# Peptides against a protein of PDB entry 5EIB, part 196

Target 1, 366 residues: chain A of PDB entry 5EIB
Amino acid sequence: VDLEPGTMDSVRSGPFGQIFRPDNFVFGQSGAGNNWAKGHYTEGAELVDSVLDVVRKESESCDCLQGFQLTHSLGGGTGSGMGTLLISKIREEYPDRIMNTFSVMPSPKVSDTVVEPYNATLSVHQLVENTDETYCIDNEALYDICFRTLKLTTPTYGDLNHLVSATMSGVTTCLRFPGQLNADLRKLAVNMVPFPRLHFFMPGFAPLTSRGSQQYRALTVPELTQQMFDSKNMMAACDPRHGRYLTVAAIFRGRMSMKEVDEQMLNVQNKNSSYFVEWIPNNVKTAVCDIPPRGLKMSATFIGNSTAIQELFKRISEQFTAMFRRKAFLHWYTGEGMDEMEFTEAESNMNDLVSEYQQYQDATAD
Target 2, 366 residues: chain A of PDB entry 5EIB as posed
Amino acid sequence: VDLEPGTMDSVRSGPFGQIFRPDNFVFGQSGAGNNWAKGHYTEGAELVDSVLDVVRKESESCDCLQGFQLTHSLGGGTGSGMGTLLISKIREEYPDRIMNTFSVMPSPKVSDTVVEPYNATLSVHQLVENTDETYSIDNEALYDICFRTLKLTTPTYGDLNHLVSATMSGVTTCLRFPGQLNADLRKLAVNMVPFPRLHFFMPGFAPLTSRGSQQYRALTVPELTQQMFDSKNMMAACDPRHGRYLTVAAIFRGRMSMKEVDEQMLNVQNKNSSYFVEWIPNNVKTAVCDIPPRGLKMSATFIGNSTAIQELFKRISEQFTAMFRRKAFLHWYTGEGMDEMEFTEAESNMNDLVSEYQQYQDATAD

## One batch from the design tools (peptide; made by RFdiffusion4, then SolubleMPNN)

Design b2_p20_6_s4 (from b2_p20_6, 9 letters changed)
Fold by OpenDDE base, seed 1:
Structure b2_p20_6_s4 (fold): chain B 366 residues (1-366), chain A 20 residues (1-20)
Amino acid sequence: as target 1 above (366 residues)
Amino acid sequence: SAADRARAAAAERERARLAA
């Protein structure tokens, strides 16, 4: 789905374009112009029914519909505005199904789009209310990984998207292979989301390798475990050491000893015990899949629900506030039928979310 | 379950892809 044809044409002409049904390409002509309001209330609202028709058709063809997964950006107008509109409409029609998102967080290091803080804040307001689980794929973190860890002098969207694809492949492993922990979206939500509003995950991946690098470092289970818990491997720009994990899932892939994995996972939890809440029992879950990702012998994927994620939302909030106090570009949104009140409500809800994370960070076992 | 069968089929496709 897109509000412009060019992205869909790129997907269709790509090496995997044939895996998608032609009738499932729904697109507009005008785009959203990086305006959330165009995505949500005008251009996106004109296209949403056509998308919902496809969603219904595909849902009816499912033997067992677990839910929906949306991949979108929060900095643009289409992914943010129309994406959140779609989430709302799908939730209304399928209230008993899981809403999962891969939400790409904007960063000034990656994009010069000045209104990204507005689009992101307005989107987060919707995601807090209308998703069950959201993977925070932060362009700030992706850029820093590419630049600092992968030593790419000029990270490209191709480099960032390689990390995104590895992460998405990792976190979906349990859904794609039988007999795994978190084998469905609902079980994942039950294990990862102790509080309904606190459903924003920080993903991580090991080993971090550049696209086209033939030198796959043979990593051991201890090395994978250590890298997976390293802040430098987090795809969200927050330091877990500044918060506490509410819940964690670790997904190992490749031929390895389950015993060794369990031992290393216990060791890393014990070493980092101060960074876990003590009042959620059995809050770390581990899965091992014998099938490695393509090109790797072994990998580990991390999913963390951490109170440190508030650092990401604080970054967006600070950027939002700096613009909104000046009413910068506000006429672009009000001209699409938005009220300034909706900006204030979105800001308030995101700040409330930050406060909720802080509350649970400071909470002790009674 | 239907979901387990679908996952098993997905696993088999992935194994075949990795063996090629």
Scores: peptide ipSAE 0.000, ipTM 0.308, DockQ to the pose 0.014
Fold by OpenDDE base, seed 3:
Order: sequence, then C-alpha cells, then structure tokens
Structure b2_p20_6_s4 (fold): chain B 366 residues (1-366), chain A 20 residues (1-20)
Amino acid sequence: as target 1 above (366 residues)
Amino acid sequence: SAADRARAAAAERERARLAA
C-alpha cells in the first residue's frame, strides 16, 4: 500500500515481486507530502476502503487468521497517517485479532523532513491504543550501527533496510517454523507484554560485522549472546542500561548446542541482573531454530521490552514540543481537518507512556 | 466540493472515534 504509485513498481520489479497478487497492490496518485493529516484524514481516507476490501478478502481466505503485521514509517505521511488509520479500521473490524507493527522511528540524522516529530507523535498516540505489539526500528540506531559497527562511512537507505530485513526475518522465525517458542502472535504478546500499553520492543540482530573484520570473526554462541545484549546493537536508540527489562526473547538460528545457548543466556542474565525487573518471574525466553538465515551459519535475534525505550519517546517528545510551542507548520495539519487538540492529546498520551515506563522501572518486589 | 465534504465528514468521524 502507498499513496504514491512508484513504490509499487519497485516492489513488483524486485526479486520477489511475483509472490504478491496484482490486485493486492493498492496505491494513490497524490502522496501524503510527509503530512500525517493527509495520510489520516484526506488522501489516506479516500484510499483506506480499497485497502480494507483487500484485507477482508485475504482474511476470509485464511484457515486460521492470527492477526495483522504492518510495516510502516512514522516520519512520513503515508506510513504514519494512513498506516495508523488502517490499524484503527482493522482493529475496529477485527478486535479479537493481534495487531503487530514494525514501526520505523524518524531521525534527523537520516532525514531532513522538519515535520517528522509531529508525524511520529501523532502515530505513537495511535499505536499505544490500537496495537498489541510494536517493534521500534529507530533510524537513529540503524544509522549508528551502520556507521560505528559496520564501519560504513556514508550509510544509505539500502544499508538501513538491510538491518531491518535481517531483524524482521529474525523476529518472525518462530512464526514461520513449527514447534518454536512464541509460535503465534498471541503467544508472543502473552510472553512479551506484561501490561497492555507497554508493548513497544527494542529489536536487535547478531552477527553484525564490518566487511573488514568478517574474516577474523568466529561465529560462536558466546559471541552472538554478547553482541545481542550489547547496548550498541539495539535497533532502538536507547541504552538498556538506563532502564530495566520487563521481558526478553532471544531467537537463535543455526546448528548449535542448546546446552551452550542455555548456559550463555543464563550467564548474561546473571551478569546483567540489575537491568532486569525482579518481580516478573521467568521473563527471559529462548528459542533455537536449526535452520540458519541465508548466508550465515548462525544468528541470534533479540526482542526486548525495556523501560529504557522511554528514551526514544523522550527524544521525539522534545522535538515535538520545540515545534508545537511555536505552532510551526500546524496550518498544514489543521487545513486537512485536524484540530490542534489532537496534537495536545497525542503529546499527553506519549508523556503518560513515558511516565508508565518510569513507574515500572522504579518498582521493586514487594 | 462533494469530495471535500466527504473528506471532512470522514475526518470528523475518525476524530470522534479517536476521542471516544
């Protein structure tokens, strides 16, 4: 789905473009112009019914519908505005199904789009209410991984998207192979989301190795475990050492010793016990899949629900507040049918979310 | 236009839904 036609041609011409039904390509002509309100109330609202018709058709063809997975950006107008409209409409029609998102957070290091803080804040407000689980893929973190870890001097969207694709493949491993931990979206939510509003995950993928160091790196379970829990390896721009893990899932792929995995996972928890809440028992889950990802002997994928994620929301909130106090660009949104109160409500809800994470960070076992 | 009225009505319905 897009409000622009050019994206559809890129997908269709790609190596896997033929796996999608032609009728499932739904697109507009005008775009959203990086305006959440155009995506949510005008241009996106005109297209949403056509998308819902496809969603209904595909849902009816499922023997057992678990839920929905949306991949979108929060900085643009289409992914943010229309994406959250679509989530809202799907949630209304399918209230008993899981809503999962891969939400790309904006960064001024990656994009010069000035209104991204508005689009992100308005989107987060919707995601808090209408999703069950959201993977926070932060362009700030992706850029830093590309630059610092992968030693890419000028990271491209291609480089960032490679990290995204590896992570998406990793976190969906248990859904794609039978007999795994978190074998369905609901089981994942039960294990990862102790409180309904606190459903924002920091993902991570290992191995991440610079081209110059690939020949010197052995892929071992200890190295994968160490890298996966490294603060520099998080694909959300927060330091897990500044918060506490509510829940964690680790997905190992490839031929390895389950005993060694269990030993290393126990060791990392014990070494980092201060960074876990003590009042959630058995809050770390591990899965091992014998099938490695393409081109690797082994990998590990991290899913963390940490109170440190508030650092990401604080960054967006600070940027939002700096613009909103000046009423900068508000007329572009209000002209599309938005009320200024919707900005204040979105800001308030995001600040409440930050406060909730802080409350659980400071909570002790009774 | 009729299209503008339809968009405005859609926006109002969605805003009302989000406020509830």
Scores: peptide ipSAE 0.005, ipTM 0.368, DockQ to the pose 0.047
Fold by OpenDDE base, seed 2:
Structure b2_p20_6_s4 (fold): chain B 366 residues (1-366), chain A 20 residues (1-20)
Amino acid sequence: as target 1 above (366 residues)
Amino acid sequence: SAADRARAAAAERERARLAA
């Protein structure tokens, strides 16, 4: 789905274009112009019914519909505005199904789009209310990984998207291969989301490999475990040491000893016990899949529900506040039928979310 | 936008890479 035809043509003409049904390409002509309001109330609203018709058709063809997975950006108008409109409409029609998102968080290091903090804040407001689980894929973190860890002098969107694809592949492993922990979206939500509003995940991946590195370092289970819990491997620009893990899932892939995995996972929890809440028992889940990712012998994917995620929301909130106080570009949104109150409500809800994370960070076992 | 142009250029580079 896109409000611009060029993206769809690019996907269709690409090497993977044939994996999608031609009738499932739904696109507009005008684009959103990086405006959430165009995505949500005008251009996106004109296209949404056509998307819902496809969603219904595909849903009816499912033997067992678990839910929906949306991949979108929060900085652009289409992914943010139309994406959240779709989430809302799908939630209304399928209230008993899981809503999962891969939400790409904007960063000034990656994009010069001035209104990204508005689009992100307005989107987060919708995600808090209408999603069950959201993977926070932060362009800030992706850029920092590419630049600092992978030593890429000029990170490209291709480099960032490589990390995104590896992460998405990792977190969906249990859904794609039988006999795994968190084998369905609902089970994942039950294990990862102790409180309904606190459903924003910090993903991580090990090993981090550049596209140009032909030789994959043979990592050991201890090295994978250590890297997976390292803040430098997090796809969200948060330091887990500044917060506490509510829940964690670890997905190991490749031929390895389950016993060794369990031992290393226990060791990392014990070494980092101060960074876990004590009042959620059995809050770390581990899965092992014998099938490695393409080109790797072994990998580990991390899913963390951490109170440190508030750092990401604080960053967006600070950027939002700096613009909103000046009413900068606000007329682009109000001209599409938005009220200033919606901005204030979105800001308030995001600040409430930050406060909730802080409350649970400071909570002790009774 | 500049970001959209950068994304389009990156997508084009990726298509070229995958076609090679």
Scores: peptide ipSAE 0.006, ipTM 0.308, DockQ to the pose 0.016
Fold by OpenDDE base, seed 4:
Order: C-alpha cells, then structure tokens, then sequence
Structure b2_p20_6_s4 (fold): chain B 366 residues (1-366), chain A 20 residues (1-20)
C-alpha cells in the first residue's frame, strides 16, 4: 500500500515482486507530502476503504487468522498517517486479532524532513492505543550501527533496510518454524507484554560485522550472546543500562548446543541482573532454531521490553516540543482538517507512556 | 492447527533444501 504509484512499481519489478497478488497493490496518485494529516484524514482516508476490501478478502481466505502485521515509517506521511488510520480501522473490524507493527522511528541523522517529529508523535499516540506489540526500529540506531559498527562512511537507505530485513527475519523465526517459543502472535504478546500499554520492543541482531572483519570473525554462542545484549547492537537508540528489562526473548538460529545457549543466557542474566526487574519471574525466554539465516552459520535475535525505551520517546518528544512551541508548520496539518488540540493530546499520551515506564523502572519487589 | 501443519511443512521443505 502506498499513496504514490512509483513505490509499487519498484516492488513489482523487484526480485520478489511476483510473490504479491496484483490485486493487492493498492496505491494513490498524490502522496502524503510527509504530512501525517494527509495520510490520516484526506488522501489516506480516500484510499483506506480500498485497502480494507483487500484486507477482508485476504482475511477470509485465512484458515486461522492470528492477526495483522504492518510495516511502516513514522517519519513520512503515508506510513505514519495512513498506517495508523489502517490500524484503527482494522482494530475496529477485528478487535480480537493481534495487531503487530514494525514501526520505523525517524532520525535527523537519516532524513532532513523537518516535520518528522510531528508525524512520529501523532503516530505513537495511535500505536499506544491500537497495537498489541510494536517493534521499534529506530533510524537513529540503524544509522549508528551502519556508521560505527559496519564502518560505512555514508550509510544509505539500502544499508539501513538490510538491517531491518535481518531483524524482521529474526523476530519472525518462531512464527515461521514449528516447535519454537512464541509460535504465534498471541503467545508472543503474553510472554513479552506484562502491561497492555508497555508493548514497544527494542529489537537487536547479532552478528553485526563490518565487511572487512567478516572473514576473521568466529561465530560462537558466547560472542552472539554478548553482542545481542550490547547496546551497540540494539535497533533502538536506547541504552538498556539506563533502564530495566521487563521481558526478554532471545532467538538463536543455526546448529548449536542448546546447553551452551542456556549457559550463556544464564550468565548474561546474572551479569546484568541489576538491569532486569526482579518482580517478573521467568522474564527471559530463549528459543533455538536449527535453520540459520541465509548466508550465516548462526545468528541471535533479541527482543527486549525495556523501560529504557523511554529514551527514544523522550528524543521524539523533545524534537516535537521544540517545533510545536513555535507553531512551526502547523498550518500544513490544520489545513488538512486537524485541530491543534490533537497535537497536545498526542504529546500528553506519549509523555504519560514515558512516566509509566519510569514508574515500573523504579518499582521494587516488596 | 492447519496453520501449524502448513508451517511444519514449510520448515521441512527448508530443512530439505538446506540439507541438500
């Protein structure tokens, strides 16, 4: 789905374009112009019914519908505005199904689009209420990984998207292969989301290796485990050491010893015990899949529900506030039918979310 | 479930491909 036709042509002409049904390409002509309001109230609202018709058709063809998975950006107008509109409409029609998202957070390191903080804040407001589980894929973190870890001097969207694809493949491993932990979206939510509003995940992937070092790197379970818990490997620009893990899932892929995995996972928990809440028992889950990712002998994917995720929301909030106090570009949104009050409500809800994370961070076992 | 069987069959195909 897009509000522009050119992106659909790129997907259709791509190496995997044939895996999608032609009738499932739904697109507009005008785009959203990086405006959340165009995506949510005008251009996106005109297209949403056509998308819902396709969603219904595909849902009816499912033998057992678990839920929905949306991949979208929060910095643009289509992914943010129309994406959150779709989430709301789908939630209304399918209230008993899981809403899962891969939400790409904007960064000024990656994009010069000045209104991204507005689009992100307005989107987070919707995601707090209408999703069950959201993977926070932060362009800030992706850029930093590409630049610092992968040693790419000028990271491209292609480089960032490669990390996104590896992460998405990793976190969906348990859904795609039998006999794994979190084998469905609902079980994932039960294990990862102790409180309904606190459903924003910090993903991570290992190995992350520069091209020049790939040939010299041994892939071992201890190294994968260490890297997976390293803040530099997080796909969200948060330091887990500044918060506490509510829940963690680790997915190992490849031929390895389960005993060694369990030992290393126990060691990392013990070493980092101060960074876990003590009042959620058995809050670390581990899965081992014998099928490695393509091109790797082994990998580890991390899913963390951490109170440190508030650092991401604080960053967006600070950027939002700096613009909103000046009423910068508000006329672009109000001209599409938004009220200034919607900005204040979205900011308030995101700040409430930050406060909730902080409360649970400070909570101790009685 | 039928979905679990479909996932199992897909995993078996992938295992066979990788063993090949």
Amino acid sequence: as target 1 above (366 residues)
Amino acid sequence: SAADRARAAAAERERARLAA
Scores: peptide ipSAE 0.000, ipTM 0.299, DockQ to the pose 0.013

Design b2_p20_7_s1 (from b2_p20_7, 9 letters changed)
Fold by OpenDDE base, seed 5:
Structure b2_p20_7_s1 (fold): chain B 366 residues (1-366), chain A 20 residues (1-20)
Amino acid sequence: as target 1 above (366 residues)
Amino acid sequence: MLTSTKDKEAAAAKIAKQLA
């Protein structure tokens, strides 16, 4: 789905364009112009019914519908505005199904779009209420991984998208292969989300290896485990050492010893015990799938529900507040039929979310 | 997911230069 035709043409003409049904390409003509309100109230609202018709048709063809997965950007008007409109409409029609998102968070270091703080804040407000699971993917973190860890001199969107695709493949492993922990979206939510509003995840992937070092790297369970918990491998621009993990899932792929995995997972928890809440018992879950990812002997994917994610929301809130107090660019949103009150509500809800994460960070076992 | 359009690639290249 896109509000611009050129994106769909690029996907259709791409190496994998033929894997999608032609009738499942739904697109507009005008785009959202990086405006959340255009995506949510005008251009997106004109297209949403056509998308819902496709969603219904695909849902009816499922033997067992678990839920929905949306991949979108929170900085752009289509991904943010229309994406959250779609989430709302799907939630209304399928209230008993899981809503999962891969949400790309904007960063001022990686985009020149001035209104991204508005689009992100308005999107987060919708995601807090209408999603069950949200993987927070930060373009800044992805860039830093590409540059610092992968030693790419000039990271491209292709390089960033490769990390996103590897992570998406990792977190969905249990859904795609039978007999695993978190074998369905609901079971993942039950294991990862102790409180309904605190469903924003910090993803990570291992191995992350530079091209020059690939041939010399031994892939071992200890190395995967150590790298997976390293702050430099987090795909959200948050340091987990500044917060506490509420819950963690680790998904290992490849032929390895389950005993060795359990030993290394216990060791990393013990070493980092100060970074876990003590009042959630058995808050680390581990899965092992014998099928490695393509081109690797083994991998590990990390999913962290950490109170450190508040750093991401604080960053967005500070940028939002700096613009909104001046009413900068606000007329572009109100001109699309949006109320100024929705900005205040979105800011308030995101600040409440930050306060909730802080409360649970500071919570002791009574 | 980042859509690679010429303008987004140019923006990415500009950002990559600023972060490098």
Scores: peptide ipSAE 0.005, ipTM 0.352, DockQ to the pose 0.019
Fold by OpenDDE base, seed 3:
Structure b2_p20_7_s1 (fold): chain B 366 residues (1-366), chain A 20 residues (1-20)
Amino acid sequence: as target 1 above (366 residues)
Amino acid sequence: MLTSTKDKEAAAAKIAKQLA
């Protein structure tokens, strides 16, 4: 789905264009112009019914519909505005189904789109209310991984998207292969989301490899475990050491010893015990899938629900507040029918979310 | 307003300038 036709042509002409049903390409003509309000109230609102018709058709073809997975960017207008409109409409029609998102967070290091803080804040407000599980994929973290860890001098969107695709493949492993922990979206939510609003996850992946780097060093289970818990491998731009894990899931892929995995997972928990809440028992879950990712002997994917995620929201809030206090670019949103109150409500809800994470960070077992 | 492609090109150009 896109509000621009050229993206659909690029997907169709791409190496995987034929794997998608032609009827499932829904697109507009005008684009969102990086404006959340265009995505949510005007251009996106004109297209949303056509998307919902496709969603209904595909949902009816499912033997057992678990829920929905949306991949979108929060910095743009289409992914943010139309994406959150679509989430809202799907939630209204399918209230008992899991809503899962892969939400790409904007970064001033990666984009020059000045209104990204508005689009992100307005999107986070919708995600807090209308999603059950949100993987926070931060463009800042992706850039830092590419630059520092992968030693890419000039990180490209291709490099960032490689990390995203590896992460998405990792976190969906349990859904795609039978007999795994978290084999359905609802079980994942039960294990990962102790409080309804606190459903924003920090993903991580090991081993990290650049596109076109053929030098895959075979990693061991200890190395994978250590890299997976390393703050430098988090795909959300926050330091887990500044917060506490509410819940963690680790997904190993490849032929390895379950015993060795369990030993290494116990060791990493014990070493990092101060970074876990004490009042959630058995808050670390481990899965092992014998089927490795394509081109790798083994991998590990991390899913963390950490109170440190508040650093991401604080960063967005600070940028938002600096613009909104000056009413900078606000006329582009109000001109699409938005009220200034919607910005204030979104800011308030995001600040409340930050406060909630802080309260649970500071909570004791007493 | 700049299309998503132009923003990507601008971002790439900015990254290139930071490395030069």
Scores: peptide ipSAE 0.013, ipTM 0.416, DockQ to the pose 0.020
Fold by OpenDDE base, seed 4:
Structure b2_p20_7_s1 (fold): chain B 366 residues (1-366), chain A 20 residues (1-20)
Amino acid sequence: as target 1 above (366 residues)
Amino acid sequence: MLTSTKDKEAAAAKIAKQLA
């Protein structure tokens, strides 16, 4: 789905374009112009029914519909505005199904789009209420990984999207291969989301290795475990040491010893015990899949529900507030039928979410 | 990083052209 035709042509002409049904390409002509309100109230609203018709048709063809997975950007107008409209409409029609998102957070390091803080804040407001599980894929973190860890001097969207693809492949491993931990979306939610609003995940991937170092790096379970818990391997620009883990899932892929995995996972928990809440028992879950990712002997994927995710929301909120206090660019949103109160409500709800994460971070076992 | 006021204004003008 897109509000621009050119993106669909790129997907269709791509190496995997043939895996999608032609009738499932739903697209507009005008685009959203990086405006959340165009995506949510105008251009996106004109297209949403055509998307819902496809969603219904595909849902009816499922033997067992678990839920929905949306991949979208929160910085642009289509992914943010139309994406959150779709989430709302799908939630209304399928209230008992899991809503899962891969939400790409904007960064001034990656994009020069000035209104991204508005689009992101308005989107987060919708995601808090209408999703069950949200993987926070932060362009800030992706850029920093590409530049600092992968040693790419000029990271491209292609480089960032490779990290996104690896992460998405990792977190969906348990859904794609039988007999694993979190084998369905609902079980993932039950294990990872202790409180309904606190459903924003910090994903991570290992190994992250520069092209020049790949040939010299041994892939071992201890190294994967250490890297997976390193803040530099997080796909969200948060330091887990500034918060506490509510829940963690670790997905190992490749031929390895389960015993060695369990030993290393216990060691990393004990070493980092101050960064876990003590009042959630058995809050770390581990899975091992014998099937490695393509091109690697082994990998580890991390899913963290951490109170440190508030650093991401604070960054967006600070950028939002700096623009909103000046009423900068608001006329582009209000001109599409949006009210200024929706900005204030979205800012308030995101600040409430930050306060909730802080409250649970400061909570002690009585 | 958009560090200068001029860079922010140029980015703003680019967005305004995309929104228009």
Scores: peptide ipSAE 0.000, ipTM 0.280, DockQ to the pose 0.022
Fold by OpenDDE base, seed 2:
Order: C-alpha cells, then sequence, then structure tokens
Structure b2_p20_7_s1 (fold): chain B 366 residues (1-366), chain A 20 residues (1-20)
C-alpha cells in the first residue's frame, strides 16, 4: 500500500515483486506530502476502504488468521497517517486478532523532513492504543550501526533496509517454523507484554560484522549472545543499561548446542542482572531454530521489552515540543481537518507512556 | 543525506548485491 504510485512500481519491478498478488497492490496518485493528516484524514481516508477490501479477502483465505503485521515509517505521511488509519480500521473489524507492527522511527541523521516529529508523535499515540506488539526500528540506531559497526562511511537507505530485513526475518522465525517458542503472535504477546500499553520492543541482530572483519570473525554462540545484548546492536536508539528489561526473547538460528545456548543465556542474564526487573519471573525466553538465515551459519535475534525505550520517545517528544510551542507547520495539518487538540492529546499520551515505563523501572518487589 | 528516490534505489541495490 502507498499513496504514491512510484513506490509501488519499484516494489513490483523489484526482485520479489512477483511474490505479491497483482490485485493486492493498492495505491494513490497524490501522496501524503510527509503530512500525517493527509495520510489519516484525506488522501489515506479515500484509499483505506480499497485496502480493507483486500485485507478482508486475504483474511478469509487464511486457514488460521493469527493477526496482522504492518511495516511502516512514522516520519512520512503515508506510513504514519495512513498506516495508523489502517491499524485503527483493522482493529475495529478484527478486535480479537493480534496487531503487530514494524514501525520505523524517524531520525534527523537520516532525513531532513522537518515535520517528522509531528508525524511520529501522532503515530505513537495511535500505536499505544491500537497495537498489541510494536517493533521499534529506529533510523538513528540503524545509521549508527551502519557507521560504527559495519564501518560504512556513508550509510544508505539500502544499508538501513538490510538491517530492517534481517531483523524482521529474525523476529518472525518462530512464526515461520513449527515447534518453536512463540510459535504464534498471541503467544509472543503473552510472553513479551506484561502490561498492555508497554508493547514497544527494541530488536537486535547478530552477527553484525563489517566487510573487512568478516574473514576474521568466528560465529560462535558466546559471540552471538554477547553481541545480541550489546547496546550497539540494538535497532532502537536507547541504551538498555539506562533501564530495565521487563521481558526478553532471544531467537537463535542455525545448528548449535541447546546446552551451550542455555549456558550463554544464563551467563548474560547473571552478568546483567541489574538490567532486569526482579519481579517478573522467567522473563527471558530462548528459542533455537536449526534453520540458519540465508548466507549465515548462525544468527541470534533479540527482542527486548525495556523501560529504556522511553529514551526513544523522549527524543521524539523533545523534537515535537520544540516545533509545537512555535506552532511551526501546524497550518498544514489543520488545513487537512485536524484540530490542535489532537497534537496535545498525542503528546500527552506519549508522555504518559514514558511515565509508565519509568514507574515500572523504579518498581521494587518490596 | 539520501534525498532522492534514485539514491534510495541505488542504496537498496548496493545492499542487495552485498547479500547475494
Amino acid sequence: as target 1 above (366 residues)
Amino acid sequence: MLTSTKDKEAAAAKIAKQLA
């Protein structure tokens, strides 16, 4: 789905364009112009029914519909505005199904779009209320991984999208291969989301290795485990050491010893015990899939529900507040039928979410 | 900064070649 035809043509002409049904390409003509309000109330609202018709058709064809997975950006107008409209409409029609998102967070290091803080804040407000699971994929973290870890002097969107695709492949492993931990979206939610509003995950992936270092790096379970828990490998721009893990899932892929995995996972938890809440029993889950990702002998994917994710929301909130206090660009949103109150409600809800994470961070068992 | 769709496509193509 897109409000711009050019993006759909690029997908269709791409190496995987043929895996999608032609009738499942739904697109507009005008785009959202990086405006959430155009995505949510005007251009996106004109297209949403056509998307819902396709969603219904595909849902009816499922033997067992678990839920929905949306991949979108929060900085643009289409992914943010229309994406959150679509989430709302799907939630209304399928209230008993899991809503999962891969939400790409904006960064001024990656994009010069000045209104991204508005689009992100308005989107986060919708995600708090209408999703069950949200993987926070932060363009700032992706950029920093590309630059610092992968040693790319000038990271590209393709470099970022590679990390996104590897992460998405990793976190969906248990859904794609039978007999694994978290084999369905609901079971993942039950294991990862102890409190309904605290459903924002920081993903991580290992191995991440620069081209120049690939020849010298062994792929071992200890190295994967160490890298997967390293703050530098988090796909969300927050430091887990500044918060506490509520829940963690680790997904190992490839032929390895389950015993070695369990030993290394125990070691990393013990070494980092101060970064876990003590009052959630068995809050670390480990899965091993014998099937490695393409091109790797083994990998590990991290899913963290951490109170440190508040750093991501604080960054967006600070940027939002700096613009909103000046009423900068608001006329572009109000001209599409939005009220200024929707901005204050979205800001408030995101600040409440930050406060909730902090409360659970500071909670003691005593 | 990658400003153009063309730069995004070139970047995507470069990574697709790195994964192949």
Scores: peptide ipSAE 0.014, ipTM 0.409, DockQ to the pose 0.015; fails the geometry check

